# Peptides against a protein of PDB entry 2YKT, part 97

Target 1, 231 residues: chain A of PDB entry 2YKT
Amino acid sequence: SRSEEMHRLTENVYKTIMEQFNPSLRNFIAMGKNYEKALAGVTYAAKGYFDALVKMGELASESQGSKELGDVLFQMAEVHRQIQNQLEEMLKSFHNELLTQLEQKVELDSRYLSAALKKYQTEQRSKGDALDKCQAELKKLRKKSQGSKNPQKYSDKELQYIDAISNKQGELENYVSDGYKTALTEERRRFCFLVEKQCAVAKNSAAYHSKGKELLAQKLPLWQQACADPS

## One batch from the design tools (peptide; made by RFdiffusion4, then SolubleMPNN)

Design b2_p11_6_s4 (from b2_p11_6, 5 letters changed)
Fold by OpenDDE base, seed 3:
Structure b2_p11_6_s4 (fold): chain B 231 residues (1-231), chain A 11 residues (1-11)
Amino acid sequence: as target 1 above (231 residues)
Amino acid sequence: SSAEEKALALV
């Protein structure tokens, strides 16, 4: 029936969230933690590289013919430090605004969805059983009327069961339809939350890239000229 | 270090 098909679709939405979406979201969080760790590793490795560049700047500053190149090398190291500070701010936001909030939600969601599905199934079954009972009583009444010498005695009661069946069928169809809309809304809400959190991460990532581009665009022309001006 | 102080002053 239409009601049975829509009931199956409703259950499949809840099953898809529990069996596909939530496991995939847990994997997404795990991949995010791996990415965060790799970026922290880049920051640490970069510090060693630019500390070594500062040491080259010290040697230039101690030379007789390359003192001004010492200042250039120090500026290169300082610009890098500012870029790394901006990366650390982005990583803090990535951790606090995406990973932590998704982890908290996915842990609570399995219990919530199981309870919501169970509530829907219980009420759907209750309405279905009440409909089946009315249909069974109408069938018994019709058999009794066919075997009776006075069939008209049962006509009013037959009409009452027909009306009750029609009303209960409509109530079941409406309940299952609303259940399906609710399930789709629950699915959409989870995707919307992921998109919104990813937008916050994208804004912080854009700030990191913009600051790096600005600092390098300002200083790079000066650094490129430093070797062309013989002292 | 003296080099780090110089780097900070040049930015």
Scores: peptide ipSAE 0.006, ipTM 0.399, DockQ to the pose 0.010
Fold by OpenDDE base, seed 4:
Structure b2_p11_6_s4 (fold): chain B 231 residues (1-231), chain A 11 residues (1-11)
Amino acid sequence: as target 1 above (231 residues)
Amino acid sequence: SSAEEKALALV
């Protein structure tokens, strides 16, 4: 029936969220944590590299013939420090605004969806069973009427069951239809939340990349000329 | 990765 098909579709939406979306989201969070850890590793390794560059700048500054190149090397390290600070801010945002919030949501969502599906199934079954009961009683009444010497005695009761069946069928169809719309809305809300959180990450990443580009574009021409200028 | 290739193809 139309109601049975729509019921199946409704259950499939909840099952898809619980069995496909939520596990995939947990994996996405795990991959995000791995990416965060790798970026933290890059930042630590970069610190060691640029600290060593500062040491080369110190040696240049102590020389008689390369003193000005010491200042260039220090500027290179300082620009890196500023870029690194922007990366650390981006990483904090990535952790706090994406990973933590997704982790909290996916943990709560398993229990929520299970309860929501169970509530829907219980009410759907209750309405279905009530309809089936009315249909069965109508069928019994019709059999009794056909075997009776006075069928007209049952006519009013037959009409009452027909009306009750029609009303219960309509209630079931409406309930299942609303259940399906609700399930689709729940699915869409989860995808929208993911998209919105990724947009926030993208904005923070863009700010990091922009700042790095600006700082390097400002200084790189000066650094490129430093070896061409006589000491 | 295939995912990385897909992401690069969208740029």
Scores: peptide ipSAE 0.000, ipTM 0.380, DockQ to the pose 0.032
Fold by OpenDDE base, seed 1:
Structure b2_p11_6_s4 (fold): chain B 231 residues (1-231), chain A 11 residues (1-11)
Amino acid sequence: as target 1 above (231 residues)
Amino acid sequence: SSAEEKALALV
């Protein structure tokens, strides 16, 4: 029936969230944690490189003929340090605004969805059983009427069961239809939450890249000329 | 370091 098909579709949405979306989201969070760890490793390695560049600047500053190049090397190291600090801020946001919040949501969601599906199934079955009962009682009444010398005695009661069946069928169809819309809304809400959190990360990433571009664009022309003007 | 402080002052 139409109601049975719509019921199956509703259950399939909940199953897709529970069996595909939520496991995939857990994997996404795990991959995000791995990426964060790798970027933390980059941050540590970058510090060693910048510290070594500062040491080259110290040697230039101590030289007789290359003192001004010491200042250039210090500026280069500092600009790179500032870019790295912006990366660390982006990583903190990535952890706090995306990973932690998704992890909290996905942990609570499995129990919530299981309860929501069970509630829907219980009510759907209750409405279905009530419909089946009315149909069975109408069938019994019709058999009794056919065997009676006075069939008209049962006519009013037959009409009452027909009306009750029609009403219960309509109620079941509406309930299952609304259940399907609710399930699709629950699925969409989860994707929207992911998109919104990823947008926050994208904004912070854009700020990191913009700051790096700005700092390098400001200083690079000066550094490129430093060797052409021997003092 | 003293070098890091100098680098900060030059930017």
Scores: peptide ipSAE 0.005, ipTM 0.384, DockQ to the pose 0.011
Fold by OpenDDE base, seed 5:
Structure b2_p11_6_s4 (fold): chain B 231 residues (1-231), chain A 11 residues (1-11)
Amino acid sequence: as target 1 above (231 residues)
Amino acid sequence: SSAEEKALALV
């Protein structure tokens, strides 16, 4: 029936969230933690590289003919330090505003969805059983009427059961329809939460890239000319 | 990557 099909669709939405979305979200969080760790590793490795560049700048500053190139090498290392500081701020936001909040949500959600699905299933079954009972009683009444010498005795009760079946069918269809809309709204809310958190990360990432572009655009022309100027 | 191709197709 239409109500049975819509019931299956409703259960499938809850199952898709619990069995597909939530496990995929846990995997997304795990991949996010791996990405965070890799970026922290890049920051650490970059520090060692630019500390070594500073050492080359010290040697240039001690030379007779390359002193000004020492300042250039120090500026290159300092600009990199400022870019890495901005990356660390972005990573802090990525951890606190995305990963931690998604972890908290996904752990609470399994219990919530299980309870919501169980509530829906219980009430759907209750309405279905009440309809089936009324249909069964009408069928019994019709059999009794067909075997009777006075069928007219059962006419009023037959009409009452027909009306009750129609009402219970309508109530079941409405309940299942509303259940399906509710389930789709629950699914959409979870995707919206992910999108909103990812938008916050994107804003912080844009700030990191903007700061890096600004600093490098300001200094790179000066560094490119440093070897053309005779000391 | 197949993931990049899917991402570009959604833009």
Scores: peptide ipSAE 0.000, ipTM 0.385, DockQ to the pose 0.041

Design b2_p11_7_s1 (from b2_p11_7, 7 letters changed)
Fold by OpenDDE base, seed 1:
Structure b2_p11_7_s1 (fold): chain B 231 residues (1-231), chain A 11 residues (1-11)
Amino acid sequence: as target 1 above (231 residues)
Amino acid sequence: DEFIQQLLESL
């Protein structure tokens, strides 16, 4: 029946969230933590590289003919420091605004969805059982009427069961329909949350890239000319 | 949601 099919679809939505979406989200969080760790590693390794560059700048500053190049090398290291500071800010946001929040939600969501599905199933079954009972009673009544010498005595009760069946059928269909809408809304809400959190990450990432671009664009022409005009 | 409504009507 239409109601049975819609019921199956409703259950499948909840099952898909619990069995496919949530496990995939947990994996996504794990991959995010790995990515965070790698970026932290890059920051650490970069520090070592540019600290070594500062040492080269110190040597240039101590030279007789390359003193001005020492300042250039120091500027290069300083620009790097500023870029890395921006990266660290982005990483904090990535951790606090994405990973932590997703982790908290996915842990609680399994319990919530299980309870929601169970509630839906219980009520759906209750309505279904009530309908089945009325249908069974009508069938029983019709059998009695057919075997009776006075079928007319059952006519009023037959009409009552017909009306009850019609009402219960409509109620069941409406309930299952609303249940399906609710389930789809729950699924969409979860994807929307993920999208919104990724948008926040993207904004922070854009800020990091813009800062780096601005700093390098400002200084690079100066650095490129440093060897052209020995002072 | 219009899309959800259309889907339900198609059942």
Scores: peptide ipSAE 0.017, ipTM 0.589, DockQ to the pose 0.075
Fold by OpenDDE base, seed 5:
Structure b2_p11_7_s1 (fold): chain B 231 residues (1-231), chain A 11 residues (1-11)
Amino acid sequence: as target 1 above (231 residues)
Amino acid sequence: DEFIQQLLESL
């Protein structure tokens, strides 16, 4: 029946969230932590590289013929420092606004979804059982009527059961329909939350890349001409 | 949600 099919679909939505979405989200969080760690490692390694560049700038500044190139090398290192500061801010946001919040939600969600599914199943079964009982009683009444010398005696009671069955069928269909809408809304809410948090990360990442682009665009022409314009 | 409603009507 339509109600039975919709019931199966409802249960499948909850199962998909619990068995596919939530495990995949946990993996996503784990991959995010790995990415964060790698970027922190890049920051540390880059510091060593640009500290060494500063040392080369010091040597240039001490020379008679290359003194102005020392300033160029120092500027290159300073631009890097500013870019790395922006990266650290992005990483802090990535950790606090995405990873931590997703981790907290996914842990609580397993219990919530299990309870929600059980509640739905219990009420669906209760309504189904009540319908089945009324159908069974109508069937018994019809058997009595067929064996009776006065079938008209049971006509009013038959009508009452028919009406009760119709009402209970409608209530069950409505309940299952609402249950399916609720389940799909729960699924969508989880994807929307992920998208919204990822949008925040994307904005912070854009700020990092923009800062780097702006600083380099400002200085790179000056650095490129430094060797062509000796002091 | 219009999409959900359309899906329910198709059942």
Scores: peptide ipSAE 0.016, ipTM 0.584, DockQ to the pose 0.076
Fold by OpenDDE base, seed 4:
Structure b2_p11_7_s1 (fold): chain B 231 residues (1-231), chain A 11 residues (1-11)
Amino acid sequence: as target 1 above (231 residues)
Amino acid sequence: DEFIQQLLESL
């Protein structure tokens, strides 16, 4: 029946969230943590590189013929420091606004969805069983009427069962329909949450990239001319 | 939700 098919679809939505979406989201979080760790590793390695660059700048500053190049090398290291500070801010946001929040949601969601599905199933079954009972009673009544010498005795009761069946069928259909809408809304909400959190990360990433571009664009022409100037 | 409603109608 239409109701049975819609019921199946509703259950499948819940199952898809629980068995496909949530495990995939957990994997996404794990991959995000790995990515964060790698970026932190890049930051650490970069610090070592630019600390070594500072050392080269110190040597230049101590020389008789390359003093001005010392300042250039120090500026290069300072610009790097500023870019790295922006990266750290981005990573903080990545951790706190995306990973932590997704982890909290996915952890709570298993229990929530199980309860929601169980509630739906219980009520759906209750309505279905009540309908089946009325249908069975009508069938029994009709059998009695056919075997009776006075079939008219059962006419009023037959009408009552027919009306009850019609009402219960309508209630079941409406309940299952609403259940399906609810399930789809639950699924969409989860995807929307992911998209929104990813957008926040994207904004922070854009800030990191823009800051780096700005700083380098400002200083690079100066650095490129440093060796052309007489020492 | 309009999107959900449209989806349901397409079934």
Scores: peptide ipSAE 0.019, ipTM 0.597, DockQ to the pose 0.105
Fold by OpenDDE base, seed 2:
Structure b2_p11_7_s1 (fold): chain B 231 residues (1-231), chain A 11 residues (1-11)
Amino acid sequence: as target 1 above (231 residues)
Amino acid sequence: DEFIQQLLESL
């Protein structure tokens, strides 16, 4: 029946969220943490590299013929420091605004969805059972009427059951339809949450990349000319 | 939700 099909679809939405979406989201979070760790590793390694570059700049500054190149090397290291600061801000946002929040949501969601599905199933079954009972009673009444010498005695009651069945059928269909809409809304809400959090990360990432581009664009021409201009 | 409504109507 239409209601049975809709019921199946509703349950499938909940199952998809619980069995596909949430596990995939947990994996996404794990991959995010791995990515964060890798970027943190880059940060650490970069610090050592540019600290060493500063040392080279110090040596240049102590030389007689390369003093100005010392300043260039210092500028290179400083630009990196500024870029690194932006990266760290991005990473903090990535952790706090995406990973942590997703993790909190996904952990709570299993219990929530289980309860929501159970509630829906219970009520759906209750309405279905009530309908079945009413149909069964009508069938019994009709059997009695067929065996009776006065079938008209049961006519009013038969009409009442027919009306009750119609109403209960309609209620069941509406309930299942609303249930399906609710389930789809729940699914959409989860995807929207993910998208919104990714947007926040994207903004911070854009700021990092923009700042880096700006700083390097400003300084790189100067650095490229440094060796051509003796002191 | 318009999208959900459209989906429901397509059933």
Scores: peptide ipSAE 0.017, ipTM 0.597, DockQ to the pose 0.094

Design b2_p11_7_s2 (from b2_p11_7, 6 letters changed)
Fold by OpenDDE base, seed 2:
Structure b2_p11_7_s2 (fold): chain B 231 residues (1-231), chain A 11 residues (1-11)
Amino acid sequence: as target 1 above (231 residues)
Amino acid sequence: SESIQKLLESF
Protein backbone atom coordinates (compact mmCIF):
# COMPACT_ATOMS: atom_id res chain seq x y z
CA SER B 1 0.00 0.00 0.00
CA ARG B 2 0.95 3.66 -0.26
CA SER B 3 1.32 3.94 3.50
CA GLU B 4 3.48 0.84 3.66
CA GLU B 5 5.77 2.14 0.95
CA MET B 6 6.05 5.52 2.62
CA HIS B 7 6.76 3.78 5.90
CA ARG B 8 9.55 1.81 4.29
CA LEU B 9 11.02 4.99 2.85
CA THR B 10 10.88 6.68 6.24
CA GLU B 11 12.67 3.85 7.97
CA ASN B 12 15.25 3.76 5.21
CA VAL B 13 16.11 7.42 5.75
CA TYR B 14 16.79 6.81 9.43
CA LYS B 15 18.75 3.69 8.63
CA THR B 16 20.80 5.55 6.04
CA ILE B 17 21.74 8.19 8.58
CA MET B 18 22.59 5.67 11.27
CA GLU B 19 24.28 3.05 9.14
CA GLN B 20 25.86 5.12 6.38
CA PHE B 21 26.09 8.81 7.22
CA ASN B 22 27.19 8.58 10.85
CA PRO B 23 29.85 5.92 10.32
CA SER B 24 31.14 7.89 7.35
CA LEU B 25 31.18 11.02 9.45
CA ARG B 26 33.18 9.24 12.13
CA ASN B 27 35.65 8.23 9.48
CA PHE B 28 35.73 11.80 8.20
CA ILE B 29 36.57 13.01 11.70
CA ALA B 30 39.31 10.43 12.00
CA MET B 31 40.79 11.48 8.69
CA GLY B 32 40.56 15.08 9.84
CA LYS B 33 42.53 14.27 12.97
CA ASN B 34 45.18 12.63 10.85
CA TYR B 35 45.30 15.68 8.62
CA GLU B 36 45.62 17.95 11.64
CA LYS B 37 48.45 15.86 13.01
CA ALA B 38 50.27 15.96 9.71
CA LEU B 39 49.95 19.73 9.50
CA ALA B 40 51.22 20.08 13.04
CA GLY B 41 54.11 17.90 12.04
CA VAL B 42 54.85 20.18 9.11
CA THR B 43 54.83 23.15 11.43
CA TYR B 44 57.28 21.50 13.76
CA ALA B 45 59.61 20.46 11.00
CA ALA B 46 59.48 23.92 9.47
CA LYS B 47 60.51 25.45 12.77
CA GLY B 48 63.72 23.51 12.74
CA TYR B 49 64.43 24.52 9.18
CA PHE B 50 63.90 28.22 9.78
CA ASP B 51 65.76 28.16 13.07
CA ALA B 52 68.67 26.88 11.07
CA LEU B 53 68.10 29.68 8.59
CA VAL B 54 68.34 32.19 11.43
CA LYS B 55 71.69 30.70 12.31
CA MET B 56 72.85 31.31 8.77
CA GLY B 57 71.63 34.87 9.11
CA GLU B 58 73.68 35.31 12.26
CA LEU B 59 76.78 34.15 10.46
CA ALA B 60 76.11 36.56 7.63
CA SER B 61 75.71 39.40 10.10
CA GLU B 62 79.08 38.55 11.60
CA SER B 63 80.80 38.54 8.22
CA GLN B 64 82.62 41.52 6.78
CA GLY B 65 81.15 41.37 3.32
CA SER B 66 77.67 39.87 3.80
CA LYS B 67 76.14 41.80 6.70
CA GLU B 68 73.13 43.00 4.73
CA LEU B 69 72.35 39.43 3.72
CA GLY B 70 71.99 38.63 7.38
CA ASP B 71 69.01 40.97 7.53
CA VAL B 72 67.51 39.30 4.49
CA LEU B 73 67.80 35.87 6.06
CA PHE B 74 66.27 37.16 9.28
CA GLN B 75 63.38 38.63 7.33
CA MET B 76 62.81 35.31 5.62
CA ALA B 77 62.62 33.59 8.97
CA GLU B 78 60.34 36.28 10.38
CA VAL B 79 57.93 36.01 7.49
CA HIS B 80 57.82 32.29 8.09
CA ARG B 81 57.05 32.90 11.75
CA GLN B 82 54.12 35.08 10.81
CA ILE B 83 52.85 32.54 8.32
CA GLN B 84 53.21 29.85 10.97
CA ASN B 85 51.09 31.89 13.35
CA GLN B 86 48.35 31.99 10.76
CA LEU B 87 48.66 28.27 10.21
CA GLU B 88 48.30 27.65 13.91
CA GLU B 89 45.14 29.72 13.96
CA MET B 90 43.80 27.74 11.06
CA LEU B 91 44.59 24.49 12.84
CA LYS B 92 42.93 25.73 15.98
CA SER B 93 39.81 26.47 14.01
CA PHE B 94 40.02 23.15 12.24
CA HIS B 95 40.13 21.39 15.56
CA ASN B 96 37.62 23.44 17.50
CA GLU B 97 35.15 24.49 14.86
CA LEU B 98 35.03 21.28 12.86
CA LEU B 99 36.46 18.16 14.45
CA THR B 100 35.38 18.63 18.05
CA GLN B 101 31.91 19.76 17.16
CA LEU B 102 31.34 16.99 14.66
CA GLU B 103 32.62 14.44 17.12
CA GLN B 104 30.25 15.66 19.80
CA LYS B 105 27.32 15.63 17.41
CA VAL B 106 27.91 12.22 15.92
CA GLU B 107 28.23 10.54 19.30
CA LEU B 108 24.96 11.96 20.53
CA ASP B 109 23.21 11.39 17.25
CA SER B 110 23.18 7.62 17.50
CA ARG B 111 21.04 7.72 20.59
CA TYR B 112 18.87 10.49 19.27
CA LEU B 113 18.12 8.79 15.98
CA SER B 114 17.46 5.45 17.62
CA ALA B 115 14.93 7.06 19.89
CA ALA B 116 13.36 9.02 17.06
CA LEU B 117 13.03 5.94 14.89
CA LYS B 118 11.64 3.90 17.75
CA LYS B 119 9.07 6.55 18.52
CA TYR B 120 8.01 6.70 14.91
CA GLN B 121 7.81 2.92 14.61
CA THR B 122 5.79 2.59 17.78
CA GLU B 123 3.23 5.12 16.72
CA GLN B 124 3.08 3.84 13.17
CA ARG B 125 2.46 0.32 14.43
CA SER B 126 -0.14 1.52 16.87
CA LYS B 127 -2.07 3.26 14.13
CA GLY B 128 -1.68 0.32 11.81
CA ASP B 129 -2.91 -2.12 14.42
CA ALA B 130 -5.89 0.04 15.19
CA LEU B 131 -6.76 0.14 11.52
CA ASP B 132 -6.40 -3.61 11.18
CA LYS B 133 -8.61 -4.14 14.18
CA CYS B 134 -11.35 -1.99 12.73
CA GLN B 135 -11.13 -3.80 9.44
CA ALA B 136 -11.37 -7.12 11.21
CA GLU B 137 -14.36 -5.99 13.21
CA LEU B 138 -16.11 -4.80 10.08
CA LYS B 139 -15.50 -8.16 8.47
CA LYS B 140 -16.93 -9.90 11.52
CA LEU B 141 -19.93 -7.64 11.50
CA ARG B 142 -20.61 -8.29 7.83
CA LYS B 143 -20.47 -12.02 8.37
CA LYS B 144 -22.88 -11.70 11.24
CA SER B 145 -25.20 -9.54 9.17
CA GLN B 146 -25.15 -11.99 6.30
CA GLY B 147 -26.28 -14.77 8.60
CA SER B 148 -28.97 -12.67 10.25
CA LYS B 149 -32.66 -12.51 9.44
CA ASN B 150 -32.50 -8.81 10.29
CA PRO B 151 -29.46 -7.30 8.53
CA GLN B 152 -30.75 -3.79 9.13
CA LYS B 153 -29.88 -4.21 12.79
CA TYR B 154 -26.20 -3.95 11.91
CA SER B 155 -26.35 -1.23 9.26
CA ASP B 156 -25.50 1.66 11.57
CA LYS B 157 -22.53 -0.15 13.06
CA GLU B 158 -21.31 -1.07 9.62
CA LEU B 159 -21.35 2.57 8.59
CA GLN B 160 -19.52 3.51 11.76
CA TYR B 161 -16.76 1.03 11.06
CA ILE B 162 -16.49 2.16 7.45
CA ASP B 163 -16.07 5.73 8.61
CA ALA B 164 -13.61 4.72 11.29
CA ILE B 165 -11.55 2.75 8.80
CA SER B 166 -11.49 5.67 6.41
CA ASN B 167 -10.41 8.06 9.15
CA LYS B 168 -7.77 5.72 10.51
CA GLN B 169 -6.42 5.08 7.04
CA GLY B 170 -6.13 8.79 6.43
CA GLU B 171 -4.52 9.35 9.80
CA LEU B 172 -1.99 6.62 9.18
CA GLU B 173 -1.13 7.99 5.76
CA ASN B 174 -0.70 11.49 7.12
CA TYR B 175 1.41 10.29 10.01
CA VAL B 176 3.71 8.30 7.78
CA SER B 177 3.95 11.15 5.30
CA ASP B 178 4.88 13.58 8.04
CA GLY B 179 7.33 11.06 9.38
CA TYR B 180 9.02 10.88 6.02
CA LYS B 181 9.30 14.65 5.76
CA THR B 182 10.73 14.76 9.26
CA ALA B 183 13.27 12.10 8.46
CA LEU B 184 14.39 13.90 5.31
CA THR B 185 14.74 17.09 7.31
CA GLU B 186 16.90 15.28 9.85
CA GLU B 187 19.15 14.06 7.09
CA ARG B 188 19.39 17.47 5.46
CA ARG B 189 20.24 19.18 8.74
CA ARG B 190 23.20 16.91 9.23
CA PHE B 191 24.61 17.67 5.82
CA CYS B 192 23.99 21.36 6.34
CA PHE B 193 25.87 21.26 9.62
CA LEU B 194 28.81 19.64 7.94
CA VAL B 195 28.78 22.24 5.19
CA GLU B 196 28.56 25.10 7.65
CA LYS B 197 31.46 23.81 9.71
CA GLN B 198 33.51 23.30 6.59
CA CYS B 199 32.76 26.88 5.62
CA ALA B 200 34.16 28.11 8.93
CA VAL B 201 37.32 26.12 8.37
CA ALA B 202 37.55 27.37 4.81
CA LYS B 203 37.44 30.98 5.97
CA ASN B 204 40.31 30.44 8.34
CA SER B 205 42.23 28.52 5.72
CA ALA B 206 41.72 31.37 3.30
CA ALA B 207 43.05 33.81 5.88
CA TYR B 208 46.15 31.71 6.31
CA HIS B 209 46.82 31.53 2.60
CA SER B 210 46.06 35.21 2.09
CA LYS B 211 48.40 36.33 4.84
CA GLY B 212 51.17 34.18 3.51
CA LYS B 213 50.71 35.45 0.00
CA GLU B 214 50.69 39.06 1.17
CA LEU B 215 53.81 38.75 3.27
CA LEU B 216 55.77 36.94 0.62
CA ALA B 217 54.62 39.27 -2.13
CA GLN B 218 55.83 42.21 -0.08
CA LYS B 219 59.27 40.85 0.69
CA LEU B 220 60.22 38.60 -2.18
CA PRO B 221 61.26 41.41 -4.55
CA LEU B 222 63.56 42.78 -1.86
CA TRP B 223 65.12 39.41 -1.22
CA GLN B 224 65.62 38.74 -4.90
CA GLN B 225 67.67 41.91 -5.29
CA ALA B 226 69.78 41.46 -2.18
CA CYS B 227 72.76 39.89 -3.93
CA ALA B 228 72.65 42.25 -6.88
CA ASP B 229 72.85 45.34 -4.68
CA PRO B 230 75.51 44.93 -2.01
CA SER B 231 75.46 47.78 0.50
CA SER A 1 16.73 13.65 25.11
CA GLU A 2 15.77 17.29 25.14
CA SER A 3 19.35 18.38 25.61
CA ILE A 4 20.39 16.15 22.78
CA GLN A 5 17.65 17.54 20.63
CA LYS A 6 18.74 21.09 21.33
CA LEU A 7 22.27 20.25 20.44
CA LEU A 8 21.22 18.53 17.25
CA GLU A 9 18.90 21.36 16.28
CA SER A 10 21.97 23.46 15.72
CA PHE A 11 22.59 21.48 12.58
Scores: peptide ipSAE 0.060, ipTM 0.783, DockQ to the pose 0.082; fails the geometry check
Fold by OpenDDE base, seed 5:
Structure b2_p11_7_s2 (fold): chain B 231 residues (1-231), chain A 11 residues (1-11)
Amino acid sequence: as target 1 above (231 residues)
Amino acid sequence: SESIQKLLESF
């Protein structure tokens, strides 16, 4: 029946969230943590590289003929230090605004969805059982009427059962329909949350890249001419 | 629980 099909669809939505979405989200979080760790490693490695660049700048500053190039090398190192600081801030945001929040939600969601599904199933079954009972009573009444010498005495009661069945059928259909809409909304909300959090990450990433571009664009022309301009 | 539901609905 239509109601049975819609019921199956509703249950399948909940099952898909619990068995596919949530496990995949946990994996996504794990991959995010790995990515965070790797980027932290980049920051550490970069520090060593640019500290070494500073050392080269010190040597230039100690020279008689290359003193001004020392300042250039120091500026290069400082700009990259600022870029790395921006990366660290981005990583902090990535951790606090994405990973932590996703982890908190996914941990609680299994229990929530199980309860929601059980509630739906219980009420759906209750309405279904009530309908079945009414149908069974009508069938019993009809059998009694067929064996009676006065069938007309059952006519009013038969009409009452028919009306009750119609009403209960409608209630069941409406409940299942609403249940399906609710389930789809639950699924959509989870995807929307992921999209929104990923948008925040994208904005932070864009800010990081923009800052780097701005700093380098400001200084690069000066650095490029440093060797051509005698002190 | 109701608290869990509210938390999840806030997202």
Scores: peptide ipSAE 0.079, ipTM 0.793, DockQ to the pose 0.075; fails the geometry check
Fold by OpenDDE base, seed 1:
Structure b2_p11_7_s2 (fold): chain B 231 residues (1-231), chain A 11 residues (1-11)
Amino acid sequence: as target 1 above (231 residues)
Amino acid sequence: SESIQKLLESF
């Protein structure tokens, strides 16, 4: 029946969220943590590299003929420090605005969805059983009427069962239809949550890239001229 | 249709 088909579709939506979406989201979070760790590692390694660059700048500043190049090397290290500060802010946002929030949601979602599905199934079954009972009673009544010497005595009761079946069928169809819409809404809000959290990450990443581009564009011409213009 | 904002808040 139409209601049975829609019921199966509803259950399949919940099943897809629980068995496909949530495990995939857990994996996404795990991959995000790995990515965060790698970026933190890059930050640490970069610090060592540019600290060593500062040491080269100190040596240039102590030289007789290359003092101005010491300032250039110090500026290069300082620009790096500013870029790294921006990266660290991006990483904080990545952790706090994406990973932590997704982890909290996915951890609790299995229990929530199980309860929601169970509630739907219980009520759907209750309505279905009530309908089946009325249909069975009508069938029993009709059999009894066919075997009776006075079938007219069952006419009013037959009409009552027909009306009850019609009403219960309509209620079941409406309930299952609403259940399907609810399930689709549950699925959609999870994807929307992921999209919005990823948008926050994208915004912070754009800020990081913009800051780096601006700082380097400002200073690079000066650094490139330093060797061509001896003092 | 429920707004996206309401959907996000409900999750």
Scores: peptide ipSAE 0.063, ipTM 0.752, DockQ to the pose 0.129
Fold by OpenDDE base, seed 3:
Structure b2_p11_7_s2 (fold): chain B 231 residues (1-231), chain A 11 residues (1-11)
Amino acid sequence: as target 1 above (231 residues)
Amino acid sequence: SESIQKLLESF
């Protein structure tokens, strides 16, 4: 029946969230933590590289003929420091605004979804059983009427059962339909939550890239000219 | 659905 098919679809939505979405989200969080760790590693490695660049700048500053190149090398290291600070701010947001919030959500979601599904199943079964009982009683009444010398005696009661069956059928169909809409809304809410949190990360990432572009665009022409025009 | 639209508006 249409009601039975809609019921199966509803259960499948909940199962898909619990068995596919949530495990995939846990993996996404794990991959995010790995990415964060790698970027932190880049920060540390970059510090060593640019500290060594500063040392080269010190040597230039001590030379008689290359003093101005010392300043250039120091500026290169300083610009890197500023870019790296912006990266650290992005990583902080990545951790706090995405990973932590997703982790908190997914930890609670299994219990929530299980309870929601069980509630739906219990009520769906209750309505289905009540309908089946009413249909069975109507069949018994019709059998009794067929064996009676006065079938007209049961006509009013038969009409009452027919009306009750119609009402219960409609209630069941509406309940299952609403259940399906609710399940789809729960699924969409989870994807929307992910998208929203990823948007916050994207904004911070854009700020990082913009800051780097601005700083380098400002200084690079100066650095490129430094060797062409010695002091 | 109306419920989904309300959800989207809340974001």
Scores: peptide ipSAE 0.056, ipTM 0.662, DockQ to the pose 0.141

